# Ledger of designs, part 189: peptides against a protein of PDB entry 4ASU

Target 1, 270 residues: chain A of PDB entry 4ASU
Amino acid sequence: ATLKDITRRLKSIKNIQKITKSMKMVAAAKYARAERELKPARVYGVGSLALYEKADIKTPEDKKKHLIIGVSSDRGLCGAIHSSVAKQMKSEAANLAAAGKEVKIIGVGDKIRSILHRTHSDQFLVTFKEVGRRPPTFGDASVIALELLNSGYEFDEGSIIFNRFRSVISYKTEEKPIFSLDTISSAESMSIYDDIDADVLRNYQEYSLANIIYYSLKESTTSEQSARMTAMDNASKNASEMIDKLTLTFNRTRQAVITKELIEIISGAA
Target 2, 83 residues: chain B of PDB entry 4ASU
Amino acid sequence: FTFASPTQVFFNSANVRQVDVPTQTGAFGILAAHVPTLQVLRPGLVVVHAEDGTTSKYFVSSGSVTVNADSSVQLLAEEAVTL

## One batch from the design tools (peptide; made by RFdiffusion4, then SolubleMPNN)

Design b2_p20_6_s1 (from b2_p20_6, 7 letters changed)
Fold by OpenDDE base, seed 4:
Structure b2_p20_6_s1 (fold): chain B 270 residues (1-270), chain C 83 residues (1-83), chain A 20 residues (1-20)
Amino acid sequence: as target 1 above (270 residues)
Amino acid sequence: as target 2 above (83 residues)
Amino acid sequence: SELLRQLEEALKELEKREAE
């Protein structure tokens, strides 16, 4: 490589390193906020899921419509955040299809569609974009819940798939159940709950859906920012190593050029 | 007893004597061994009676309340503030 | 953004070179 080529490459990598360092800092700040906001959101969301865990709601086998909601974002450069969710979505979709279920998919965040659109385009109901630029709010979750409920797809049960935050260095892709109003109302395990009015149950279910979506968004956001921080840190380190290598190459090449020039001068061949 | 909004936790698996909640059908008190039920909240006052005899008051907007067979209670408000 | 796409490509390239 010529000195010019090496210099150009060095400049490029140094610029990339500056960007990755900056992105790391931004991700760190967003992570810190997300983690703080996740604490109450987790209590809230887990509380909402308590009914389903305790009631052990079962969907009859003759019910075939299943909804998969994948939760991620529009934003890249966060390691395996999106691919982990997509992988589990694919696995679940395949398993459900093998069991004779009809599967429809909702993507929260454009990255889900980007990964799955070629193989699962016919199964997508809707993709929610504009996710990940700002921290998710309960209002955002409510909008998603409302859109889902108004989509016209009458699912029997569903799965919401998202990355649960464990620590700054760890997340786990998890699945939580979503049930239709009809499934909940007809579940035998719900018989222990006394005098549930149909309107009350409908409203309850609407809140439940919004609550679970909100929870998943908060878990996903925290996981994503942490993963991005790590990814950008790794990228910065890799860039640093490459800069060192290229610098050595530059120095060697420079010396070779100088030597060549000196030889030409001494030999009179210039 | 768990009482939370999306942004704030007031009680997390706490033992309380009684919780008064506002529902669309009216306010009711949740005591120990209350029958399992599902309700939705209307805007109003939540009153938590602690075991030590103290009471705390909250304003809630909307949400849900769940009483489970194991006596666990989840009060989940969209918005809630301490009074 | 286009910048982010370019950055992703550049990062992938760096990873490939590191693996070589």
Scores: peptide ipSAE 0.028, ipTM 0.872, DockQ to the pose 0.007
Fold by OpenDDE base, seed 3:
Structure b2_p20_6_s1 (fold): chain B 270 residues (1-270), chain C 83 residues (1-83), chain A 20 residues (1-20)
Amino acid sequence: as target 1 above (270 residues)
Amino acid sequence: as target 2 above (83 residues)
Amino acid sequence: SELLRQLEEALKELEKREAE
């Protein structure tokens, strides 16, 4: 490589490093906020899931319609955040299909569709876009829940798949169950609950779905920002190492050029 | 007893004596041995009676309340404020 | 969006170079 080539490359990498450093800082700020907001959201969301855990709702085997909701975002540069969710969605879909279930998919965030479009396009009901620019609100979750309920797909049971935040360096893709109103109302395990008005149960279920979606969004957001921060940090470090290597190469090449020029002068070669 | 909104936690797995909640069908009190039930909240007053005899009052908007067989209670309000 | 695309490509390139 010529000195000019090396210099150009150095400049390019330095510019990239500036960008990655800036993105790291932005991600760090968003992470800090997300983590703070996740604390109450987790209590809220886990509280909403308590019924399903305690009631042990079972779906009859003859009920075959299953809904998978994958939760991520529209934004890239966050490591394996999207691929991890997609991977688990694929696995779940395959398992359900093997069991003779009908599977439909909802993507929260455009990245899910981007990954699964080619192989699972026929199974997609809807993809929610414009996820990840701003912190998710309960209002956002409510909109998603409402649209899901009005989608016309009469699922029996389903699962919501999202990345649960563990720490700044760790997340885990998790799955939580969702049930249709009909499944809940007909579940034998619900017999222990006092006579519940049908309208009350419908409203309750709507809140439950919104709550779970909200929770998943908050977990996902925190995980994503953390992962992005890490990814940008790694990129910055890699860039730094490359700069060092190229600098050494530059110095060596410069010396070689000087040596060559000296030889030409001494030898009288034009 | 868990009482939370999406943005704030008021009680997290706490032991309380009684919780009065406003529901769509009317207000009712949740005691320690209350039968399992599901209700939805209407805007109104929530009163939490602690075991030590203290009471706390909250205003809630919409939401849900769950009483489980194990006596655990989840009060989840869309919005809630301390009074 | 274009900037993000370019950045992604650049980052991928950096990763490849680092792996070499």
Scores: peptide ipSAE 0.027, ipTM 0.859, DockQ to the pose 0.008
Fold by OpenDDE base, seed 5:
Structure b2_p20_6_s1 (fold): chain B 270 residues (1-270), chain C 83 residues (1-83), chain A 20 residues (1-20)
Amino acid sequence: as target 1 above (270 residues)
Amino acid sequence: as target 2 above (83 residues)
Amino acid sequence: SELLRQLEEALKELEKREAE
């Protein structure tokens, strides 16, 4: 490699390092906010799921329609955040198909679609774009829930897959169940809940869906920002190491050029 | 008893004496060992009666309330304000 | 968007070299 080539590469990597450092700081700020907002969101979301856990709602085996909601975002450079969700979606879809279920997919965030488009394009109902630029609000979750309910796909049960935040250095891809109105209304375990009007139950279910989606978005966002910080930190360190290596190469090459020039001067070959 | 909005937690697995909630079918009081039920909140006043006799009041916009067989209660409001 | 693409490509290249 010529000195010119090495210099060009050094300049490029230094620029990348500046960008990654900047992105790390931005991610850190977003993470701090996301973590604060996750605390109440988790209580809220877990509270919404309590019914399903306590009632132990079961879907009859003869019911075949299953909905998978994958939750991520539109933005890259966050490690395995998107691929982890997609991997679990694929696994779940395969397991359900093997069990004779019909599977449809909703993607929250464009990255899910980008990963699964080739293999699962026919199973996608809708993909929500423009996710991740701003912190998710309950309004956003309500819009997603409404669109899901109006999609025309009459699922019996479903799964929402998202990254749960554990710590600044750890997340876990998790799955939570979602149920259709019909499944809830027909569940034997729901018989203990007296005097539930059909309209009340419908409205309740709408809130439940919005609640779990909101919760999943908050978990996903916090996990994503944390992962992005880590990814950008690693990238910055890698860039630094490469800069050091290239600098050494540059210095060696420069010395070789100087030596060659000196030899040419001494030998009279110039 | 859990009472939360998407942005704020008021009670988290707390023991309370009674919770009065505004529902679409009317206001009702949730006592210990209340029968399991699901309700949707209407805009109105929530009153929480603590075991120590203290009473706190909240305004809620909409949401849901769940009373489970194990006497656990989840009051989830879209918006809630302490009064 | 182009800058981000270039950055992603560069980062991928860096990751490949580290694995190597």
Scores: peptide ipSAE 0.028, ipTM 0.858, DockQ to the pose 0.007; fails the geometry check
Fold by OpenDDE base, seed 1:
Structure b2_p20_6_s1 (fold): chain B 270 residues (1-270), chain C 83 residues (1-83), chain A 20 residues (1-20)
Amino acid sequence: as target 1 above (270 residues)
Amino acid sequence: as target 2 above (83 residues)
Amino acid sequence: SELLRQLEEALKELEKREAE
């Protein structure tokens, strides 16, 4: 490589490093907010799941319709956040298909569709876009829940897949169950609950779904911002190392050029 | 007893004497060992009676309340404010 | 390293647009 080529590369990498450092700071600020907002959201969301855990709702084996909701965002440059969710969605879909179940998919965030479109396009019901620019609100979750309930797809049970936040350096892709109104109403374990009006149960289920979606969005957002911060930090460090290496190469090349020129002068070769 | 909105937690696995909730079918009091039930909240007043006799009042919007067989209660409101 | 490569490609595209 010529001195000119090395210099051009150095300039490019230095610019990248500036960008990644800036993005790291932005991600850090968003992470701090997300983590703060996740605290109450987690209590709220876990509370909404308590019924399903305690009642141990089971879906009859003869029921074949299963819904998978993948929760992510539209934004890239956040490590394995999107691929982790997609991987688990693929695995779950394959397992369910092997068990003779019908599988439909909903993507929250455009990145899920981008990853799964080629292999699972026929299974997608809907993809929600414009996720990740602003912190998710309960209103956003309600819209998603309503769209799902009104989609016309009569699932028996489902799975919501999202990244649960553990720490600034760790997240885990997890799955939580979603049940249809019919499944809940017919579950034997629900018999211990006092006479519940059908209308009440329907409304309850709508809130439950919205609550779970909201919770998943908050977990996902916090995980994503943390992962982005880490990814940008790593990129900045990698850029720094590359700059150092190229600088050494530049210095060596320059010395070689000078030496060659001196030899030519001394030898009388013009 | 857990009482929360999406943005605020008021009670987290706390022990309380009684919780009065506004539901679509009417207001009712949840006592210790109340029978399991599911209800939907209507806009109205929530009153929490602590074991020490302290009473706290809240206004809630829509939401849900769950009473489980193990006497745990989850009160989840879309919006809630201390009164 | 993969992220850095992606960023490099993105920057090259931006430079091409500025030169147009």
Scores: peptide ipSAE 0.027, ipTM 0.857, DockQ to the pose 0.007

Design b2_p20_6_s2 (from b2_p20_6, 8 letters changed)
Fold by OpenDDE base, seed 4:
Structure b2_p20_6_s2 (fold): chain B 270 residues (1-270), chain C 83 residues (1-83), chain A 20 residues (1-20)
Amino acid sequence: as target 1 above (270 residues)
Amino acid sequence: as target 2 above (83 residues)
Amino acid sequence: EELERQLREAEEELARRLAA
């Protein structure tokens, strides 16, 4: 490699390092905010899921329509955040198909679609884009919930798949259940709640869906920002190592050029 | 008793004496060992009566309330403010 | 917004470079 080539590479990597450092700081700030906002969101979301956990709602085996909602974002450079969700979605879709279920998919965030489009394009109902630029709000979740409910797909049960935040260095891809109004209303375990008006139950279910989506978005966002922070830190370190290596190569190459020039001068060959 | 909005937690698995909630079907009080029920909130006042005799008032916009068989209660408001 | 745009562009460029 010529000195010019090495210099160009050095400049390029140094610029990349500056970018990754900046991105790390931005991710750190977003993470800190996301983590703060996750605390109440988790209580809220877990509270919404409490009914399903306690009632142990079972979907009859003859019911065949299953909805998978994958939650991530539009933004890359966050490690395995998107691939983890997609992997679990694929696994679940395959398992459900093997069980004779009809599977439809909703992607929250464009990255899910990007990963699954080739293999699961026919199963996609809708993909929600413009996710991850701003912290998710309950309004955003409500819009997604409403769109889902108005999609015309009459699912019996579903799964929402998202990355649950554990710590700054750890997340876990998890699945939470989503049930249709019909499934909830017909569940034997709901008999203890029998005095519930149908309209009330419908409204309740709408809130439940929005609540769960909101919760998943908050968990996903926190996990994503943390993962991005880590990824950018790693990228910065890798860039630093590459800079050091290239600098050594530059110095060696420079010395070789000087030596060559000296030999040419001494030999009278230039 | 859990009472939260998407952005704020007011009670988390707390023991309370009574919670008065505004529902679409009417306001009702949740006492210990209340029968399991699901309700939707209407805009109105939530009153939490603590075991120590203190009373806290909140305004809620909409949401849901769940009373489970194990006497756990989840009050989930879209928006809630302390009064 | 401008910073976010710049960051996005930088992210895309970085992604291209890391993928090559």
Scores: peptide ipSAE 0.020, ipTM 0.864, DockQ to the pose 0.010
Fold by OpenDDE base, seed 1:
Structure b2_p20_6_s2 (fold): chain B 270 residues (1-270), chain C 83 residues (1-83), chain A 20 residues (1-20)
Amino acid sequence: as target 1 above (270 residues)
Amino acid sequence: as target 2 above (83 residues)
Amino acid sequence: EELERQLREAEEELARRLAA
């Protein structure tokens, strides 16, 4: 490679490094906010899930309709955040199909659709776009919940799949159950709850769904920002290493050129 | 007893004497060992009576309240403010 | 000594060419 070529490459990589460093800082700021907002959201969301855990709601075996909700975002450059969710969705869908269940999919965030479109396009009910630019609100979750409940798809049970935040360097893809009103109302374990009006139960279920979706969005957002921060940091470090290597190559090449020119000058004077 | 909104936690697994909640069917008090129930909140006043006799008041919008067989209570409001 | 002188002169000439 000529000195000119090396210089051009160096300039390009330095520019990339500046971009990745800037993106890291932005991700760090968003992460800090997301982590702070996740604390109350987790208490709220876990509280909503408490009923289902304690009541041990079971779906009858004869019921075959299953809904999978994958929670991610529209934004890339965040490592394995999207692929992890998609992988678990694929696995769950395959397992359910093997068990003779009908599976439908909802994607929260465009990246899920992008990954699964070729293989699972027929199973998608809806994809929610414009996720990840702004922090998710309870209103956003309510809209998703309402759309799901009004979709006309009468599922018996479902799974919401999202990345749970563990630490700045760790997340885990997890699944939480979603139940239809009919499944909840017919569950034997619900008999211990005193005289629940059907209207009350319906409203309760709507709130529960919105709560769980909100919780999943907050977990996902926090995980995504932390992963993006890490990814951009790694990219910046890799760029730095490449710059160092190219700089060494440049220096060696320059020295070789100088030596050659000196020899030519000396030989010609001779 | 857990009482939270999406953005704020007021009580997290706390022991309380009594919680008065506004529900669509009317206001009622949740005492120790209350029978399991599910209710939906209406806009109104929540009153938490602590074991030490301290009383805290909150205004809530919509949400849900769950009383479980193990006497755990989850009060989840969409919006809540201290009064 | 003569070789050293020639080398120095060559280095100076190269420096001029690189500075242009």
Scores: peptide ipSAE 0.006, ipTM 0.820, DockQ to the pose 0.003
Fold by OpenDDE base, seed 2:
Structure b2_p20_6_s2 (fold): chain B 270 residues (1-270), chain C 83 residues (1-83), chain A 20 residues (1-20)
Amino acid sequence: as target 1 above (270 residues)
Amino acid sequence: as target 2 above (83 residues)
Amino acid sequence: EELERQLREAEEELARRLAA
């Protein structure tokens, strides 16, 4: 490599390092906020799931329509955040298909679509874009829930797949169940619940869905920002190492060039 | 008893004596061993009666309340404020 | 080589984001 080539590469990597450092700081700030906001959101979301856990709702075997909701964002450079969700979505879809179920997919965040579009394009109902620029709100979740409910796809059971935040260095891709109104209303285990009006139950399920989506978004966001912070830190370190290596190479090459020139001068060749 | 909004937790797995909730079908009190039920909240007052005799009042906008067979209660409000 | 690959990928991704 010529000195010019090395210099160009050095400049490029230094610029990348500046960007990654900046992104790290931004991610750190967003993570801090997300983590704070996740605390109540988790209580809220887990509370929403309590019914399904306690009632042990069973979907009849003859019911075949299954909805998979993958939750991530539009933004990359966050390690395996998106691929982890997509991987689990693929696995779940395959398992369900093998069981004779009809599977439809909703992507929250464009990255899900980006990963799955070639293999699962026909299964996608909708992809929600513009996720990840700002912290998700309950309003956002409500919009998603409403659009899902109005999509015309009458699923029997569903799965929402998202990254649950564990720590600044760890997340886990999780799956939580989603049930249709019909499934809930017809579930034998729900018989213990006192005379629930159909309209009440419908409204309840709308809240439930919104709640779970909100929860998943908050978990996903926190996980993503943390992962991005780590990824950008690693990228910055890697860039630093590469800069050091290239600098050494530059110095060696420079010395070689000088030596060559000196030899040429001494020899009279130039 | 768990009472939370998306942004704030008021009670988390707490033991309370009674919770009065405003539902679309009417306000009712949730006591110990209340029958399992699902309800949707209407805008109104939530009153939590603690075991120590203290009473706390909240205004909620909407949401849901679940009473389970194990006597666990989840009150989940879209918006809630302490009064 | 792996580091170089990662940096290239990052550069490409950053370029896409900056261009958008």
Scores: peptide ipSAE 0.019, ipTM 0.861, DockQ to the pose 0.008
Fold by OpenDDE base, seed 3:
Structure b2_p20_6_s2 (fold): chain B 270 residues (1-270), chain C 83 residues (1-83), chain A 20 residues (1-20)
Amino acid sequence: as target 1 above (270 residues)
Amino acid sequence: as target 2 above (83 residues)
Amino acid sequence: EELERQLREAEEELARRLAA
């Protein structure tokens, strides 16, 4: 490689490093906000899930319609955030299909669709786009919940799959159950609950779904920003190492060029 | 007893004596060992009676309340403010 | 969006260069 080539490469990598460093800082800021907002959201969301855990709602085996909601975003450069969710969705879909269940999929975030479109296009009901540009709000979750409920797909039970935030360096893909109104209303375990008005139960379920979606979005966002921060940090470090290597190569090449020129001068082969 | 909005936590697994909630069917008080029930909140006042006798008042917009068989209660409001 | 695109391209390029 010529000195010019090495210099060009150095300049390019330095520019990349600047970009990755900037992205790291942006991700860090978004992460800090997301983590702060996740604290109350987690309490809120976990509270909403308490009913399902305590009531031990079981879906009869004869009920075959299952809905999978995958939660991610539209944005890349965040490591395995999207692929982890997609992987679990695929696994769950395969298991359910093997059990004779009908499976439909909803993607929250365009990345889910991009990964699963080729293999699971027929199973997709809807994909929600424009996820991840702004922090998710309860309003956003409500819109998603409403659209799901109005989709016309009469599922019996389902699952929401998302990345739960553990720490700045760790997330885990989790699955939480979702149930249809009919499944809840017919569940034997619900008999212990006082006579609940059908309208009340319907409204309750709408809130429950919105709550769970909101929770999943907050977990996903925090995990994503953390992962992006890590990815950009790694990229910056890799760039730094490459700069060091190229700098050494530059110095060696420069010395070689000087030596060659000196030899040419001395030999008179000019 | 858990009382939270999407953005704020007021009570997290706390022990309380009584919680008065505004529901679509009317206001009711949740006492210890209340029968399991599900309700939807209407805009109104929530009053939390602590074991020490102190009372706290909140205004809520909408949401849900769950009373479980184990006496755990989840009050989840879309919006809530301390009064 | 353009910045993200540029970043993706840069990252891909970096990955390619690091793998070489």
Scores: peptide ipSAE 0.019, ipTM 0.855, DockQ to the pose 0.008

